# Designs tried in a protein design run: peptides against a protein of PDB entry 5NXQ. Part 43

Target 1, 114 residues: chain A of PDB entry 5NXQ
Amino acid sequence: EIQIPVSMAAEEEYLRSKVLSELLTDTLENDGEMYGNENEVLAALNGAYDKALLRLFASACSDQNVEKALSLAHELKQDRALTAAVKISERAELPSLVKKINNIREARYEQQLK

## One batch from the design tools (peptide; made by RFdiffusion4, then SolubleMPNN)

Design b2_p8_8_s1 (from b2_p8_8 with D5E S8A)
Fold by OpenDDE base, seed 5:
Structure b2_p8_8_s1 (fold): chain B 114 residues (1-114), chain A 8 residues (1-8)
Amino acid sequence: as target 1 above (114 residues)
Amino acid sequence: FDLDEILA
């Protein structure tokens, strides 16, 4: 078994999950067919996507690359993933990043209430 | 930090 570096594996998982999520979304929007499992598939794909992003996010934090970390945080889809990003930022002792991610969360909350 | 714990 060939072992792949963590950063490379995360990139691969991110790209794969992103492509599959977009493909399924496009199919549902254009074909309009529902088979009863689309929501579960989308949830799984979004989960895998965010998990891959969080690995990249953690790597960026370790590199002290706050700008890259923030850019990755904006790409996260689920609120629970943003919460995870906050935890990672706190543990990495990056308070400015914590504040910026919390601002993203608050903005999304306000949009959902409208 | 433990990434596995956070992603669990």
Scores: peptide ipSAE 0.156, ipTM 0.832, DockQ to the pose 0.208
Fold by OpenDDE base, seed 2:
Structure b2_p8_8_s1 (fold): chain B 114 residues (1-114), chain A 8 residues (1-8)
Amino acid sequence: as target 1 above (114 residues)
Amino acid sequence: FDLDEILA
């Protein structure tokens, strides 16, 4: 049996979730409402997307690849996912990354206030 | 750390 590394599995799931999220978004924009549960489906897809990203993020942190980790953090959609990334960074003892992710969160909050 | 717990 071929064992797939966790990081590779996460990459596959990330790509899958990303494509599905984009596909759903495009479909809703072009065809409108379909089944009445689009918001719930989108939320689930976004959750899966961020979860997959966070696995990649954790791997980057484990490798002490701060630049890669930061790049991945920028791709996170949900605020709760950024919070999770902060927790992961703290556990990985990467304070500089913690600060940078918190800056991302703050910037998004400021944008929401406008 | 427990990644699964954080991701929940």
Scores: peptide ipSAE 0.152, ipTM 0.831, DockQ to the pose 0.208
Fold by OpenDDE base, seed 4:
Structure b2_p8_8_s1 (fold): chain B 114 residues (1-114), chain A 8 residues (1-8)
Amino acid sequence: as target 1 above (114 residues)
Amino acid sequence: FDLDEILA
């Protein structure tokens, strides 16, 4: 079995998960077809999606590419993933990025309350 | 840092 670099593997998984998640979402919203397990499938896809993004995020942090890292953070869906992004940013000694990610989290919290 | 630990 060929070993694929982490960044390439993460990109592939991200794109795959993103496409499948969008297709499922569109089907549910536009066609209304339900089989009984769509929510579970979507949750699993979102998990894989965020994990893939976090690997890309970590790479961006390692490259000191704060702009790319922040862009990736905005694409994260789950709050737990944003928490992980904060941890990565802290370990990468990027306090400005930490603040910006926390701002994303706060904004999402406020939207959930409205 | 250990990325696997963070993503667990």
Scores: peptide ipSAE 0.149, ipTM 0.829, DockQ to the pose 0.210
Fold by OpenDDE base, seed 3:
Structure b2_p8_8_s1 (fold): chain B 114 residues (1-114), chain A 8 residues (1-8)
Amino acid sequence: as target 1 above (114 residues)
Amino acid sequence: FDLDEILA
């Protein structure tokens, strides 16, 4: 059995999930309603997207690549994913990254209140 | 850390 490296597998899943999410979004914007379950499908795709992205994020943290990790965190869509990123950063002992991710989360909260 | 646990 051929085993794909973890980072390579994560990148593949991230790209696949990203493309699917963008494709669905684009379809909704240009072609309108499809089957009546678009929001549910989009939520599932966003979940898969964030999960794959978090694997890349964890890899960046393991590499001590804080700037890459932060860039990836900005691409996360769901608040729960940002929370997961914080937990990963804490376990990786990257307090500066923890603070910056929390700032992202707070900024999104403020935006939601407007 | 257990990544699978965090991602669950």
Scores: peptide ipSAE 0.151, ipTM 0.831, DockQ to the pose 0.211

Design b2_p8_8_s2 (from b2_p8_8 with F1Y D5E)
Fold by OpenDDE base, seed 1:
Structure b2_p8_8_s2 (fold): chain B 114 residues (1-114), chain A 8 residues (1-8)
Amino acid sequence: as target 1 above (114 residues)
Amino acid sequence: YDLDEILS
């Protein structure tokens, strides 16, 4: 396995944070103020983020762009989002992609166990 | 397929 270069990893984190920040900003601008707890809001933002990625993922699968699809899958935060990606890949009849996404999921499980 | 269903 090849480790992602530091510069690329930093850019990935930046873009991810930027998207979440924009979602938060939009929420504050459109809804005025928040009355929920911080954790609940963050969970919702992560959900919105993953949904956005999954839309791009579905598009990549439709284009038969497996490499792009896999790259997008790595950006997903929630396990439920990876599950959704698997479903999309299955319906797109991309078994190799299914296997690779499942590998991502397994790797994250190992990380959680430390 | 229904993407909205999958994302729900």
Scores: peptide ipSAE 0.140, ipTM 0.828, DockQ to the pose 0.108
Fold by OpenDDE base, seed 2:
Structure b2_p8_8_s2 (fold): chain B 114 residues (1-114), chain A 8 residues (1-8)
Amino acid sequence: as target 1 above (114 residues)
Amino acid sequence: YDLDEILS
């Protein structure tokens, strides 16, 4: 059996999840209600999307590639995913990245208050 | 740390 590297598998899953999320979003925007469980499906897809990103994020942190890690963090959709990214960054001993991710979280909180 | 736990 051919073993796929973790990072490569994560990239594939990210792309797949991203495409599915975008397709569902577009469908809901253009066609309206689908099957009555759209919100649940979206939540599941967003979860899978962020999970895939976090795997890439963890890999970037392991490589000490702060710029790549930060770029990936900006692509995260859910606040809980950003929280996970902070935890990963802390374990990777990347305090600068921790601060930058927290800034992303704070910025999103401010947007919600408007 | 357990990555699977963080990702859950």
Scores: peptide ipSAE 0.145, ipTM 0.828, DockQ to the pose 0.211
Fold by OpenDDE base, seed 4:
Structure b2_p8_8_s2 (fold): chain B 114 residues (1-114), chain A 8 residues (1-8)
Amino acid sequence: as target 1 above (114 residues)
Amino acid sequence: YDLDEILS
């Protein structure tokens, strides 16, 4: 059996990263003004955000809480984060969750093609 | 498994 590590700081980091990411995203979408490294800052924030989510995701998988895990997966921003979620799900032996996450990825790919 | 490796 594989024991999935958990981080007690995950919730705090998730909330912090979520707020900052949303603020920057809203600024770029509403104002459309670039003054420097906003894209790099956004990428860094999204990275931290997804990492925090993935820790929560791993915890949900450990608890066999597929519904919570799937909900968290929908909140992931980056495709690489969804890939990580698949890996975690596979190791947790949750094939139904793997399928659902792959469906999320496919849906996002199709949206990008439109 | 190494969670840090997966998250990086």
Scores: peptide ipSAE 0.121, ipTM 0.816, DockQ to the pose 0.199
Fold by OpenDDE base, seed 3:
Structure b2_p8_8_s2 (fold): chain B 114 residues (1-114), chain A 8 residues (1-8)
Amino acid sequence: as target 1 above (114 residues)
Amino acid sequence: YDLDEILS
């Protein structure tokens, strides 16, 4: 059985995580240097951001809203999150979405190689 | 499926 969080709760968590991630990123970029556990904190916030986003993604897939799901996938930061999105898409039986998300992953891999 | 497991 598929367990999907309430949309309202998912959206609240997404917004909170997004704001915190952006605030920390902006602070570090503005200050120009990182000290202590700042990298670890940033990674944790990015993880929380992607997790919250994936909840929205799962909801979109459940609604069979492929376009919304794809838009959300483009906002994912970590490769592991894209992998999770693929898994969710497969479970939702949305093969076209699976292909498009894999294209996103491949594009990011190619950029890393340059 | 368990969403919490996938997201962990």
Scores: peptide ipSAE 0.114, ipTM 0.815, DockQ to the pose 0.205

Design b2_p8_8_s3 (from b2_p8_8, 3 letters changed)
Fold by OpenDDE base, seed 4:
Structure b2_p8_8_s3 (fold): chain B 114 residues (1-114), chain A 8 residues (1-8)
Amino acid sequence: as target 1 above (114 residues)
Amino acid sequence: YDLDEILA
């Protein structure tokens, strides 16, 4: 198996997962066709999607590209992924980014309560 | 830090 750079692999997986997730979502919303496993497939896709994003996020933090890192954080779907992003930001010693990511998390919590 | 640990 050919090994490629982590950043390239992450980008590829992100794009693949994003496209498949969107296609599945559109199908469910517009066609309403269910086979019984769509939610499980979507969950798996979201997991892979967030993992790919987190690798890109870590790379952005390493580059001290806070703007790019924050943009990527907004694209994360799962709360656990935001938690991981906070941990990465803390270890990268980017306190301003930590605060901004926590703001994203808080905003999502408020939306869930409404 | 170990990125694989964070992503697990």
Scores: peptide ipSAE 0.156, ipTM 0.832, DockQ to the pose 0.212
Fold by OpenDDE base, seed 3:
Structure b2_p8_8_s3 (fold): chain B 114 residues (1-114), chain A 8 residues (1-8)
Amino acid sequence: as target 1 above (114 residues)
Amino acid sequence: YDLDEILA
């Protein structure tokens, strides 16, 4: 059995999930057809996207690549994913990254209130 | 540190 490196597998899953999410979004925007389950499908795809992204995020944290980790955090879509990123950052003992991710969360909360 | 648990 051929084993693919974890980082490579994570990147593949991230790209796949990202493409699928974008395809669904584009389809809805271009065709304008709603069948009643598109939002559910989109949510599932976004979940998979964030999960894959978090694997890359964890890898960046392990590499002590704070800038890369932060860039990845900005790409996260769901608040729960940002929470997971905070947990990963805490365990990686990167307090500056924790603060910056929390700032992202706060900014999104404020935007939702407007 | 269980990554699978965090990502669930």
Scores: peptide ipSAE 0.155, ipTM 0.833, DockQ to the pose 0.211
Fold by OpenDDE base, seed 2:
Structure b2_p8_8_s3 (fold): chain B 114 residues (1-114), chain A 8 residues (1-8)
Amino acid sequence: as target 1 above (114 residues)
Amino acid sequence: YDLDEILA
């Protein structure tokens, strides 16, 4: 059996989930039709998307590639995913990254208040 | 850390 590297597998899942999430989002925004499960499907897709990103994020942290990790963190959609990224960063002993991710969280929170 | 736990 062919073993696919974790990073490659994560990238594939990320791209797939991203495309599907964006497609569904655009469809809902443009068509406006609700059939009863779109929000649930979107949530599931976002979850899968963030999980894939977090795997890439963890890999970047392991590589001590803070810039790559930060870029990935900006792509995370859910607050819970950002929280997970903080935990990963803390375990990786990357305090600068922790601060930057917390800034992302704060910025998103402030935007929601507007 | 346990990545599986974090991703749950």
Scores: peptide ipSAE 0.157, ipTM 0.833, DockQ to the pose 0.212
Fold by OpenDDE base, seed 1:
Structure b2_p8_8_s3 (fold): chain B 114 residues (1-114), chain A 8 residues (1-8)
Amino acid sequence: as target 1 above (114 residues)
Amino acid sequence: YDLDEILA
């Protein structure tokens, strides 16, 4: 069995999920076609996308690359993914990153209320 | 830590 490095596998999944998510989103926005399951498909794609990002995020944290980790966190779409990023940051003993990610969450909450 | 658990 060939072992693929976590970061490489995650990047592949990220790119795949990102492309598919964007393609689906663009199709829905431009064509206006609704088949009844687009939201479910999009949610699944977003889940895979965030999961891939979180693997990259964990790798960045392991490397103590806070700037890269923060950049990746900004790309996360789901609140649950940001929560996961906080947990990873805490376990990586990066309290400054924890605070910055929580700021992202708070900012998104504020924008949703607007 | 268990990454799979966190990512679930």
Scores: peptide ipSAE 0.155, ipTM 0.833, DockQ to the pose 0.211

## One batch from the design tools (peptide; made by RFdiffusion4, then SolubleMPNN)

Design b2_p9_3_s1 (from b2_p9_3, 5 letters changed)
Fold by OpenDDE base, seed 3:
Structure b2_p9_3_s1 (fold): chain B 114 residues (1-114), chain A 9 residues (1-9)
Amino acid sequence: as target 1 above (114 residues)
Amino acid sequence: MVEVPEVDL
């Protein structure tokens, strides 16, 4: 069996989950049709999206590419995903990245209070 | 390689 490199598999999953999330969002915004499960489906897609991003994030951390890692962290949707990114950064021994991700979390929290 | 922690997302 041909083993696909982990980074390539992560990129494929990210793109797939991103496209599906965007398509669902666009459908809900344009058609206005709610069957009662769309929010659950959207939440599941957002979870898959963040999980795929975290794989890319971990790869960037492994490569010591802090700039790429930070850019990926900004694309994370859920706070729990940012928490996971902090844990990954800690394991990668990237304290500057940890601080920057925590700054993202703080900024989002302040925006939610307005 | 740094692994992604098991997080329910």
Scores: peptide ipSAE 0.097, ipTM 0.813, DockQ to the pose 0.869
Fold by OpenDDE base, seed 4:
Structure b2_p9_3_s1 (fold): chain B 114 residues (1-114), chain A 9 residues (1-9)
Amino acid sequence: as target 1 above (114 residues)
Amino acid sequence: MVEVPEVDL
């Protein structure tokens, strides 16, 4: 059985999930018609998207590429995914990255309050 | 390699 490298599999899944999420989002925003399950499908796709991103994030952390890791963290949609990114950063012993990700979380909370 | 923690996303 050919083992696909984890990073390659993550990139493929990320791109697939991203495209589908964008298409569904655009449909909901532009057409305004819901058939009843689009939000559930979108949520599932967003989960897969964030999970794929976290694999890329972990790879960036392993490479000690803090700037790449931070850029990937900005693309995460769910707060729980940012929490996971913090845990990964802690395991990678990157305290500066932990701080920066927490700043992203705080900024999102502040935006939701406005 | 840093592993991704098991998170229900």
Scores: peptide ipSAE 0.095, ipTM 0.813, DockQ to the pose 0.879
Fold by OpenDDE base, seed 1:
Structure b2_p9_3_s1 (fold): chain B 114 residues (1-114), chain A 9 residues (1-9)
Amino acid sequence: as target 1 above (114 residues)
Amino acid sequence: MVEVPEVDL
C-alpha cells in the first residue's frame, strides 16, 4: 500500500481547497447565486482550506520554521483557524509565533470594526 | 510532529 507523506498530502489538499474556494468566489462575484446554497458551499470550502493550511502550519512548527509558519498563518481566513494556530504554536513551544499570530488577530478585529 | 488540534472548521 503506497502511503503518501503527510506533508505532500497536505500540500495537495491545500492547493485543491484554495482553487475551489477562489473559483467559487469568482463565480459568485461574476455570475451571482445559481442554486441558493453557494454561501454554504463556500463556507465548507473555506473550512477545508483553513484545515489544510493548519496541517501545513503544524508541519512548519514541527520543523521549527517560524518564518514559514507565520506566512501560512497570514493565509488563514477564519478567526477560529488563527485560534487553532495559536494552540499549535503553544504546543510547539514557540512563544514568539504566538505573539505574532495574536497580532494578526488583533489587526483583523480592528478591520472588522471599521 | 505537532498535531492539529480538533477544531470545527
Scores: peptide ipSAE 0.098, ipTM 0.814, DockQ to the pose 0.891
Fold by OpenDDE base, seed 2:
Structure b2_p9_3_s1 (fold): chain B 114 residues (1-114), chain A 9 residues (1-9)
Amino acid sequence: as target 1 above (114 residues)
Amino acid sequence: MVEVPEVDL
């Protein structure tokens, strides 16, 4: 049984989730039809996407690669995923990364208020 | 290895 490295599996899942999310979005924009479950499907896809990113993020934190970790954090869509990234960063003892991720969250909150 | 917290995303 070939064990796929966790990081490689996470990259594959990220790409898959990203493609599916984009495909569904494009389909909804093009067809304009609502089937009644699109929001739930999109939420599930976005969840899978962020979950995959968080695995990559955790790997980057384990490698003490703050630059890569921060880049991945910027790609997270949901605030709850950013919260998870903060927790991971805290566990990795990367306080500078914690601050930078919190800055991303604050910036998103400010954008929602405008 | 830093683990991903169990979050329902």
Scores: peptide ipSAE 0.100, ipTM 0.814, DockQ to the pose 0.862

Design b2_p9_3_s2 (from b2_p9_3, 4 letters changed)
Fold by OpenDDE base, seed 3:
Structure b2_p9_3_s2 (fold): chain B 114 residues (1-114), chain A 9 residues (1-9)
Amino acid sequence: as target 1 above (114 residues)
Amino acid sequence: MIEVPEVDL
């Protein structure tokens, strides 16, 4: 069995999940019809998307590429995914990245209060 | 390699 490198597999999964999430979002915005399960499908796609991003994020942290890691963190949709990114950053011993991700979380909370 | 934590995502 040909083993695909983990980084390549992560990129493929990210691109796939991103495309599917965008396609579904566009479809719902354009058609305006809900069959009752779209929110569940969107939640599942968002989960897969963030999970794929977190794999890329972990890879960037392993490479000590803080700039790339931070850029990826900004693309995370769910707060729980940002929490996971903090944990990854802590394990990578990147305290500056931890602080920056926490700043992203705080900024999102402040936006939700308006 | 840093593993992604098991998170309900």
Scores: peptide ipSAE 0.111, ipTM 0.822, DockQ to the pose 0.836
Fold by OpenDDE base, seed 5:
Structure b2_p9_3_s2 (fold): chain B 114 residues (1-114), chain A 9 residues (1-9)
Amino acid sequence: as target 1 above (114 residues)
Amino acid sequence: MIEVPEVDL
């Protein structure tokens, strides 16, 4: 069995999940066809997307590439994924990154309240 | 290698 490096697998899954999420979103917006399960499918795709990003994020943290890690964190969709990114950053002993990710979370909360 | 915490996403 050919073992794909974890980083390459994460990048592939990210791209796949991103494309599928975008295609579904475009279909909902443009075709207007609702089958009743699109939100569930989208949620599943977003979950896979964020999971793939978190793998890349963890890799960036391991490399001590804070700028890349922060860039990836901005691409996360779900709040629980940002929470996971904070936990990863804490384990990586990157307190500056922890603070920056928490700032992203706070900004999103404020946007939801408006 | 830093492990991604198991989060039910």
Scores: peptide ipSAE 0.111, ipTM 0.822, DockQ to the pose 0.830
Fold by OpenDDE base, seed 4:
Structure b2_p9_3_s2 (fold): chain B 114 residues (1-114), chain A 9 residues (1-9)
Amino acid sequence: as target 1 above (114 residues)
Amino acid sequence: MIEVPEVDL
């Protein structure tokens, strides 16, 4: 059994979840066919996507690569995932990154209020 | 190396 490094496994899962989420979203937008479970499938895919991203984010924080960590945070879809990224950044003692992620959250909230 | 604890979603 080939043991895949944790970072490579996270990247693979991220790419897989990203592609599937994009394909499903595109299909729903173009074909308008709803089988009744698409929202549940999308939620599961988005959850897996964000979880994979957070593993990459944690790795970037561990490397003290704030630029990479911030880039990954911008790719997170769910607010709860941004909250998790804040917690990771706090534990990594990266207050500048915490502030930048909170700015992303605030910007998304302002967009939802419009 | 700072160990970042895993955060569950």
Scores: peptide ipSAE 0.110, ipTM 0.817, DockQ to the pose 0.405
Fold by OpenDDE base, seed 2:
Structure b2_p9_3_s2 (fold): chain B 114 residues (1-114), chain A 9 residues (1-9)
Amino acid sequence: as target 1 above (114 residues)
Amino acid sequence: MIEVPEVDL
């Protein structure tokens, strides 16, 4: 049984969830009709997407690849996912990354206030 | 290996 490395599995799931999220978004924008469950489906897809990214993020942190980790953090959609990324960074003892992720979070809050 | 916190995303 070929064990797929956790990072590779996470990347596959990320790509899959990203594509599905984009397709659903495009469909909703084009068709303009909501069947009532689209928001829940989108939330679930975004959750899966962020979860997959966080696995990649954790791997990058384990490798002490701060640049890669930061790039992945920028791709996170949900604030709670950024919070999770901070926790991972703290566990990885990467304070510079913690600060950078918090800056992303603050920037998003400022954008919501405008 | 750093574990991803259990976040119900």
Scores: peptide ipSAE 0.112, ipTM 0.822, DockQ to the pose 0.835

Design b2_p9_3_s3 (from b2_p9_3, 4 letters changed)
Fold by OpenDDE base, seed 5:
Structure b2_p9_3_s3 (fold): chain B 114 residues (1-114), chain A 9 residues (1-9)
Amino acid sequence: as target 1 above (114 residues)
Amino acid sequence: MVTVPEVDL
């Protein structure tokens, strides 16, 4: 079995999950066919997507690449994933990144209230 | 080197 570096595996899974999520979304929007499980499938795909991003995020934090980490955090879809990113940033002792991610969360909450 | 633990979702 060929061992792939964690970063490469995370990038591959990110790309795969992103493509599948986009394809499913486009299908639902264009074809209008709903089989009743699309929301579950989308949730699973979004979960896999965010998980892959969080691995990349953790790698960026370990490299102390705050700019890359912040860019990745903006791509996270779920609030729970942003919460995870905050925890990772706290453990990495990156308080400036913690604040910036919390600002992303607050901005999304304000948008949901409108 | 900062070690960051993996987070399960």
Scores: peptide ipSAE 0.075, ipTM 0.785, DockQ to the pose 0.422
Fold by OpenDDE base, seed 4:
Structure b2_p9_3_s3 (fold): chain B 114 residues (1-114), chain A 9 residues (1-9)
Amino acid sequence: as target 1 above (114 residues)
Amino acid sequence: MVTVPEVDL
C-alpha cells in the first residue's frame, strides 16, 4: 500500500500537467501534423495529469468529501485512472462513490462503441 | 490519509 500525499505540490503538478496536456492536444487537433514523439509526450502528460488528480481524489476520499471526489473523477482522462479511483474509493469504504465512478466508466465505454 | 495499492499511470 502507498500513501498518496495531498500537498500544494500535487495541486501545482495538476495545474501544470493540465495546461501542457491541453496545449499539446489542441496543437495536434488543429495542425494534424506529427513531427515525432508527440503521441508519447501526450501519453506521458496525460499520465502525469491523472496521477496528480488521483492524489487530490485520495485526499477528498480521506475527508469523506464524496462530492469533491466525484467532481475530480469526472476530470480523469484515462480508464486506468478511473480504475485506480475505484480502488481508492473501495479502500476508503465509499460504495456509493464506487458505483458513481463505475457509471462514468460505463458511459465512456458506450461512447467509444459509437 | 487513504492508502492504496501501487498504480502505474
Scores: peptide ipSAE 0.062, ipTM 0.783, DockQ to the pose 0.640
Fold by OpenDDE base, seed 1:
Parts: structure tokens; C-alpha cells; sequence
Structure b2_p9_3_s3 (fold): chain B 114 residues (1-114), chain A 9 residues (1-9)
């Protein structure tokens, strides 16, 4: 039985989800074609994207690669995903990373208020 | 190695 390393599987899913989300978004923005469920599909794809990123994030935390973890956190789209990243960082006992991710969240809140 | 449990979204 061929076993795929967890990190490789996470990277594959990340790339797949990223490509699909971007292609669908670009299609909607450029062509304006809607079939009625695109927003739901996009939400599902964005969810899968963030989930895949969180797996990579958890792996980076496990490796104590804080810089990689932080870079991945910046790529997260949803606030709930950032919250999950905080929880992962707490479990990994990386308080500096927790603070940095919370700073990302605060910055996004400020941007949404403008 | 730090084991990090998965978090559900």
C-alpha cells in the first residue's frame, strides 16, 4: 500500500483548493456567469482551502518553524481559520506566534471597518 | 517533536 506523507497530502489539497477557489473567483469576476450556487461553492472551497492550510500550519508548528507558520497564517482567508491557528499555536506552546496571529486578526478587523 | 492535534473548522 502506497502511503502518502501527511505533509504531502496537505500540500496537494492546499494547491487543489487554492487553484479551484481562484479559478472560480476569477470566472465570476471576469465573466459574470452565475448558476445560483456559486457563492455556496466558493464558501465550501474557501473552507477546504483554509483547512488544508491549517494542516500545513500545524505541521510547521510541530517543526517549531515559527516563520513558516506565520507565513501560512497570513494566507488564511477566514477569521475562524485564524482562530483555529491560534488554538493550534497554543497547543504547540508558541505564545509569540499566538500574539502575531492575533495581530493579523486585529489588522483585518480594522480593514473591515474602513 | 510537538504533536499538534487537528482542529475542525
Amino acid sequence: as target 1 above (114 residues)
Amino acid sequence: MVTVPEVDL
Scores: peptide ipSAE 0.076, ipTM 0.786, DockQ to the pose 0.441
Fold by OpenDDE base, seed 3:
Structure b2_p9_3_s3 (fold): chain B 114 residues (1-114), chain A 9 residues (1-9)
Amino acid sequence: as target 1 above (114 residues)
Amino acid sequence: MVTVPEVDL
């Protein structure tokens, strides 16, 4: 377990990771591959993004702000990050949030099967 | 305070 950083530091890291991920994605879409490793860099940035987002999610859970927590969960990109959000919600004793996050996961699985 | 689990993302 890691301690949640101060909310301000967590938000800064989230925003930075989000912007970098979006910029790289836009670069790939508009300019194509430049160095041949952009997909690897993008994957790393997406990981950092989800990790930073989970810190904000944990903070929202600590504040008992289920609405904010759920909104943040919808922004998570990777399934493993949703799994982490479930674990955080369980520890926060928020069973309704656990169910809602699992619904997000199920919906994404169904979309991948189509 | 709720902690974040150590997850490699």
Scores: peptide ipSAE 0.066, ipTM 0.784, DockQ to the pose 0.866

